# Peptides against a protein of PDB entry 8YR4, part 243

Target 1, 309 residues: chain A of PDB entry 8YR4
Amino acid sequence: PRGSPALQLVVLICLGLMGLERALNVLVPIFYRNIVNLLTEKAPWNSLAWTVTSYVFLKFLQGGGTGSTGFVSNLRTFLWIRVQQFTSRRVELLIFSHLHELSLRWHLGRRTGEVLRIADRGTSSVTGLLSYLVFNVIPTLADIIIGIIYFSMFFNAWFGLIVFLCMSLYLTLTIVVTEWRTKFRRAMNTQENATRARAVDSLLNFETVKYYNAESYEVERYREAIIKYQGLEWKSSASLVLLNQTQNLVIGLGLLAGSLLCAYFVTEQKLQVGDYVLFGTYIIQLYMPLNWFGTYYRMIQTNFIDMEN

## One batch from the design tools (peptide; made by RFdiffusion4, then SolubleMPNN)

Design b2_p28_6_s1 (from b2_p28_6, 19 letters changed)
Fold by OpenDDE base, seed 5:
Structure b2_p28_6_s1 (fold): chain B 309 residues (1-309), chain A 28 residues (1-28)
Amino acid sequence: as target 1 above (309 residues)
Amino acid sequence: VDEFLERFKELAKKANEEVLAYEKELEE
């Protein structure tokens, strides 16, 4: 971004965080291998517990394997909001300015409102993504139930309880935090519609704007409306990062508790090394589709708000 | 949002291509 040294610094920090994500993607498998080796060698509990704790901490920083919900990714996403808003505002102002430079004949021949609404058709493809998410969410809920039953029967009631508490807390917090953020989204959508209406009114009055050479004035009014919108968008996006981080924390605590308990039972020869691998793999497999559940619930809430307006 | 910006850039590009096509149709 030319002209803001602060935004350039944020971009450099985000690039540094992306480099850290790459390092974590290498370190996490190494620590996982080391745990499996230590379990196989029947290493002392203190060495094993330290390695497991270090692994779970690195996994918390990385996230559930995709990196999309890890602490480092969430921090990157949070810092990137301002860069994205700067870029979005610049593109929107360039398009709006270009529309005012177009011929009067184009503005008379086309419904100016339809050009701005074509941007909305891009968001309506969300309904097709919703159907895809339903087909991933329902199997995941089934896998959670199956997992609770499986771990309760074949491992110990404590493992089933950890999975139950982790998944129940994850789902509950996802709903509660999403409902809490809905107010920010409603305010954002209302301001977006008002900003679009102002742009449409300016374009419908193109003849008057052109007659007074007021294009620069209308662009500045549109810029102010975008800045007001972006203040609400930031709250919405920051609340989303908070949701993702809360979800990552819940899964991280479940993984920590279950992995330590499993490692302890392997040291007592009550479970095999394969059972540790099974538990860790299964929890990570449950996490990936649950991230889509949080996205799905957010998208349903969006469509509901968009239907109320 | 990068997809939205790319789609908006593609829409702006398409709108510009349609305007250029319509300006050509009006010059013919």
Scores: peptide ipSAE 0.000, ipTM 0.248, DockQ to the pose 0.015
Fold by OpenDDE base, seed 2:
Structure b2_p28_6_s1 (fold): chain B 309 residues (1-309), chain A 28 residues (1-28)
Amino acid sequence: as target 1 above (309 residues)
Amino acid sequence: VDEFLERFKELAKKANEEVLAYEKELEE
């Protein structure tokens, strides 16, 4: 971004974090392989426990293999909000100022209604995600229940309990934090609609704006409305990053507890090495749909609030 | 939201390109 050295530094940090994400994508499989090898070789518990703990820490940084919900990705997303807002605001103001320069000729061509209709199509495409979410929630809940039953019957009651507690805590925190976020989203969408209405009114009254040479005044009013919108957007986006990070932490703790317990039972010859692989894979497989559920539930709430306005 | 903002930016860019194309048609 030209003119803000602070935002340029944030861009460089975000690029560095993207490089770290790529390194984690290579390191996580290597550490996982090392765990399997140490389990197969019947290595000392202390070496195994350190390797498992290191793996889970790296997996927490990576975010379960999706990349988008790891600590590093969440930190990148959080830092990028201000860069995105700066870029968006600059583009919107350039377009709006240019439309005010051109609009006498452009308004005579009656294309104003088409641009507004194209903007509305962007909002309506999100409603199709409602159906996709409902169809993914039920299977995901079924997979959780099946998983709890499977681990309780075929492993040990302790594994079923860990999965139950982890998934119950994950779902509960997802609901509670999402309800808490709804207020920020409602405020954001209300201000977005107000900002849009102001831009439309200014463009529809273009002849009056030109007659009074008020283009600079209308651009400044639009800038103030965008700044107010972006303040609410930041709260909404930051609250999402907090949700994703909370979810990642819960899954990380469940993965740590279950992986250590599984590794311990493998060392005692009560479980096989394959059972460790199964547990870790299954927890990650349960996490991926649940993470998408949080994102889609977010998009549904956006659309409902956009339809109320 | 990012995809929406990117789509809105793409739509705004496309709208700006259409306006610039229409302005050229009016200068010809």
Scores: peptide ipSAE 0.000, ipTM 0.223, DockQ to the pose 0.018
Fold by OpenDDE base, seed 4:
Structure b2_p28_6_s1 (fold): chain B 309 residues (1-309), chain A 28 residues (1-28)
Amino acid sequence: as target 1 above (309 residues)
Amino acid sequence: VDEFLERFKELAKKANEEVLAYEKELEE
């Protein structure tokens, strides 16, 4: 935000907290591994208690597992409220200024309430998109890259390759299936608007419909429009289920391949039991933000389309 | 407008239930 050094400092703090969250995503599995290894070695209580206490503290900072945001993420979100409000207000003022520059003919052709609704949607879409890109997309990509590097350096190169292939395939399929699904959603939204327009036109012409006793005909036309809408809604919903199932299958196959390989290396005494637990927990941690990625990519696309209109 | 559409969907559902009830009464 230009013009407020305080808000610039808040943005820098939020970026620092995002970096800390990425570090926690690596450290939490490592500490959990260390607990399992210390338990396996029957280490002295003092060392175990310190490691467990440190793990629980790091887990509190990270959050996750229960869908709860960690302390660091909550603090980031709290600090970002002022930045979001500043950005929202700036976009709203830009839209408002642009609306005042528009011709009188444009204002006469549109109801003030519709214009305000478009302005509010536009502001929400831009602010939502920016917040989403900064706080969800970039961090998730960073976590994947950090994960690949970590597994490639501290595990066998095969683990890094499995994570790379799994995440690359997951992202690619998410994009491709989401783009395919967007066609069904656009068709659904178009049919919803058409069904709504028919209902409004029938109600506006209610006197004429009554005069001609055409109520049954208008009801049947509305029923046909609903059936057509429901057919498109089903395709949209079924395509979402297909996306989620495809994502689940890719993660499941990656988890299976990596878990079997890890188990094999543990049997050969090249890895410890804790390393198996680390791999499983780390993959699940990478999956948690990705599970929503299809919904999020759709939100980005919707917000982009709403900004173009 | 969404509230109006929800009310209209509820009214249309009620009207369709009334029409279906009336069609059943006319078949008896």
Scores: peptide ipSAE 0.007, ipTM 0.299, DockQ to the pose 0.016; fails the geometry check
Fold by OpenDDE base, seed 1:
Structure b2_p28_6_s1 (fold): chain B 309 residues (1-309), chain A 28 residues (1-28)
Amino acid sequence: as target 1 above (309 residues)
Amino acid sequence: VDEFLERFKELAKKANEEVLAYEKELEE
């Protein structure tokens, strides 16, 4: 971004965070290997607990294996909002200014109707996304129930309880925070539609705008509407980062409690080293569909609110 | 929104290319 040294610094920080994410992708497997080696060597509990805690902390920074929900990725996404908004606003103003410079023949053409029709086609995809959500939610809930039963029967009731509490808290917080986010998304979409309506009205009245040489005035009104929209968009996007970070924290706490308990039972020779690997892999496998569920629910919610307006 | 904005950008770009082509045909 030319002209804002603060936004240039944010871009450099985001690039640095992308580099850190790549380093975490190497470090997390190394620490995991070290845990497996310490368990195999029957190392003292204090050394093992420190290595497990360090691994879970690194895994919290990395996220659930896709990198999309880790603390570093969430921080990058949060910082990138301002850069995206600056770029979007600049492009929207350039397009709008250029459309007012175009010939009357373009404005009389079927193209304004074609832009509106592209918006309507975007909303029709919502029904397909709803069907996809229902077909992914039911299997994910089944996998959670199967996981709770499996860990309760084959490990210990404490493992089943940890998975139950972790997944119940994850689902409850996902629903509650998503309902809270709906208010921000509705306010954003209402302001987006108002901004779009003003742009369409200005372009339909192109002859009047041209007659009064009011192109600069209409561009400034559009800029103010975009700034107001971007204030609401920031709240929506920041609330999404908060959701993802809350989800990552809940999974991180469940992984910490379960991994420490599993490591303890391996040191007591009640479980094998393979059981530790199984528990960690299974928790990560449960997390991945739930993370995708949150993403699809957002996309559906976006498209539903876009259809209500 | 981003997909709509990208499609709007593509439509605006295509519109601009057609207007510029028509302006060139009027200058010839």
Scores: peptide ipSAE 0.000, ipTM 0.225, DockQ to the pose 0.014

Design b2_p28_6_s2 (from b2_p28_6, 22 letters changed)
Fold by OpenDDE base, seed 5:
Structure b2_p28_6_s2 (fold): chain B 309 residues (1-309), chain A 28 residues (1-28)
Amino acid sequence: as target 1 above (309 residues)
Amino acid sequence: VEEFLEEFNKLLEEANKKRLEHEKELEK
């Protein structure tokens, strides 16, 4: 925000908190590893108690897996409210000014309440998407890169390669399947709008329909439209399940390959039992935000296409 | 803009559904 130094400071603090979340995502698994190793070595209670207390404190700051419920994430979300409100108001004013530049014929064909609902929804959507891009997509990509670097430096280079190949395949398949699904979703949305329009037209002409006793005919036409819609909805929903299953399979194969390799190195006394737990927990932490990546990618694509219209 | 918003709201609903499914898988 160019006009308020206070809002610029809030953005910088939010970026700093986002960096702290990335550090916590690395530190929490490390401290958990250290607890498992100290338990295995039967270390003295004082060292164990200090490490456990430090882990619990870091876990409180991080929150559950995705960080979405952590203290740092909650503080970031709280501070971001003012930035979101500023951005929302700016987008709303831009949409409103653009609507005033549109032809009188466009306004006469639409009720003012519908136009305002379109503008309000438009503003909330753009602001939401920018927030998802900045706070979910970019951090997830950063966590993947940090993970590859961490495993390549502190583990054998083979672990970094497995994570790289798994995440690259996951992202590629997510994009390809998401683009394929977008066709089914557009077809579903167009049929839903057509079904809704037919229902509204039938209800607006209710007196005429009742006069001709055509109620059964209109109900059957609406039923046929619902069946067509449900056929497209099934394709959209089935394609979502296929995406989720493909994502789960790729992560499962990566987890299997990495876990077997880790178990082998533990048997060869090159790694400790805690390193096996670290790998498993870190992969699960990467998987949680990645499940949303396909949705965020679709949202971004839809926005770019619809901002051109 | 309206089609965009409906598509976006449906994307959010699908996202929320995926989250709820994943939260249910983590609670098991």
Scores: peptide ipSAE 0.019, ipTM 0.454, DockQ to the pose 0.079; fails the geometry check
Fold by OpenDDE base, seed 2:
Structure b2_p28_6_s2 (fold): chain B 309 residues (1-309), chain A 28 residues (1-28)
Amino acid sequence: as target 1 above (309 residues)
Amino acid sequence: VEEFLEEFNKLLEEANKKRLEHEKELEK
């Protein structure tokens, strides 16, 4: 936002808080590892109590795992409200100005309420797209890269390779299956709109339908439209279950391979018991935002389609 | 509920638009 230095500072603070969240995503598993190692070694209470207190404080800042949002994420979301409102207002005013430049014939063919709804949808789609890209997609990709680097540097190169292969396969399958599903969803939405349009047209022509005693014919036509819709809805829903199950299998195989390798290195005394717990905790932490990646990718695609209309 | 009300209002607006289009075609 070029016009407000205060909003530019808020954006920079939000970016700094996003960087802090990435650091917390590495530190929290490390402190959890250290607790497990200190417990295994029967370390002095003072060292253990300090490490546990530090872990709980870092976990409060990070949040996550239990569905709770962390303090840093909440502070970022709070500060971003003003930036979102400024962006929304700017997009809304641009759309409104563009609508005033459109021909009188376009305005006479549309109700003012429909025009305002198109403007609101356009504003929400642009603001939503930007928020999903900046706060969900980019951070998730950054966390994966940081994770691969961390495991490659501090563990054996084999762990970095397992994480890389699992994450790459997960992302690729998520994109491919989501693009495949988008066809079924577009068909479903088109058939839903057609079914709704038929119901509206039948109700608007109610007097004509009554005059010809065509009520049974209109009901049967509506039933056929519903059956066609439900056939497409089933394909859309079944494709979602298939996506979720495919993701679960990739996670399960990656967790199995990495856990067996960790267990083997612990038996060879190359890694500690805490390193096994770190690997499991860190992998689960990487997969939590990835479960939503298919939803984010889909929201991005929907918002692009809604902006083209 | 808000999404449902928004969809319902859209259907009402579309219905009213079609009615006005049909009324304009009958006046021609």
Scores: peptide ipSAE 0.000, ipTM 0.245, DockQ to the pose 0.016
Fold by OpenDDE base, seed 1:
Structure b2_p28_6_s2 (fold): chain B 309 residues (1-309), chain A 28 residues (1-28)
Amino acid sequence: as target 1 above (309 residues)
Amino acid sequence: VEEFLEEFNKLLEEANKKRLEHEKELEK
């Protein structure tokens, strides 16, 4: 992006963060191996606790195995919002300017097809959302309940309590932060519709705009509307990153508490090294569908809001 | 670098637009 040295720096930082994600993908398994070795060798608690804490910190930076929800990925996504907004605005203005060079007949033919495609997408989406509720939300809640029961019966009541508190806090914060961000999303959608309506009206009145040689004025007015939209889009996207990071933090705290407790019981010979591996793997497996739960709960809420409008 | 950034921005805009369109589609 030649127009802003600040955006070029942000791109370089985002590329550096992508390199860091790759380094974390190698380091996390190495630290995990080191924990297993230290548990097998019956190493001193202080060395083990430090290695476990370091592993959980690296895992917090990496995220729940998909990489998409780690601190580094969230930071990259947050920084990238401004780059995306710059590129989107440039593309939208180029398209809008080019559309003002095209014939009215081309606009009328595409609008009818685009409106139909938007309507067909809407109906497909409600069906996809219902399928998601049934096939992802219900199974994820079942897996949490099964996990609480399993850890309470086969490990200790303390492990079941950690999973219960972690998942209850995760679900509660997901709902609360999603309700909070819905306000930003409604404001964004309202401004998107207003910006689109202005572009639509300008293109319907193309003959009048051409008669008054007002193409540059309409492009500038559209640019101002896009800048206003992008201010609201940034709030929506930043609130999404905040939700993902909050979710990552809650799971990270649950993983830390449970992994330290498991490591302690292995040092006391109450649990085996395999039990430590089981706990860590199970918590990470619960985290994968739960990351999507926040995205889909938001989709459900926005669909309900967009259907009420 | 600019073409790679435009293609990467286009891929990320297509991925974020597919994710926002899939979010806006799953939201319709």
Scores: peptide ipSAE 0.015, ipTM 0.430, DockQ to the pose 0.031; fails the geometry check
Fold by OpenDDE base, seed 4:
Structure b2_p28_6_s2 (fold): chain B 309 residues (1-309), chain A 28 residues (1-28)
Amino acid sequence: as target 1 above (309 residues)
Amino acid sequence: VEEFLEEFNKLLEEANKKRLEHEKELEK
């Protein structure tokens, strides 16, 4: 935001908090590992109590692993409200000024309500796209990269490779299946609008329908439209289940491969029992944002289409 | 291991449920 040094400072603080969230995503599993190792070694109470207290404090800052419920995430979201409002207002004013610069022929060809709806869509699409990129996509990709680096350096190159292959396959399948699913969703939405339009037209023409005793015909036509809609809804819903199951299978296979490898290295005394717990905890933390990636990808794609209009 | 897998599966089910609820809200 070029016009307000205060908002620039808030952006820098929000970026710092995003960096802190990434650090917490690494530290929380490490502290949990350390607790398990200290318990296994029967360490003195003072060391254990300090590590547990530190873990609970870090977990409070991080939240439940979804990234939405942690103190740091809530503070970031709170501070970002002013930046979002500034950005939204700036985009809205730019669109509004551009609309005033458009030719009289363009304005005469469109209803004022349609012009306002285009402006609102444009503003929401730009602000939505920026928010999804900055707060969901970029952080998730950063967490994956940090995870690959961490496992490659502190465990073994094999763990880094498993995480890399698992996450790459997960992302690729999520994109491909989401693009495939988008066809069914578009077909469903078009049929829903057509079914609603038929119902409205039938009700608006109620007197004519009654005059011709065509009530049974209109009801049957509406029933056929509902059946066609439900057939498309089923395809949309079934495609979502297929996406979720495909994602679950990829994560399950990655977790299985990594857990077996970790268990093997623990039996060879190359890793501690806490390292097994760390691996599982960290994979779950990586999975939680990724579960939403298909929704974010679709929202980004929708917002891009709405910006081109 | 079993408790960890059960907790993992429970977290997956809760995450999938929330995703389905949020997708239904975005369709309204």
Scores: peptide ipSAE 0.018, ipTM 0.547, DockQ to the pose 0.653

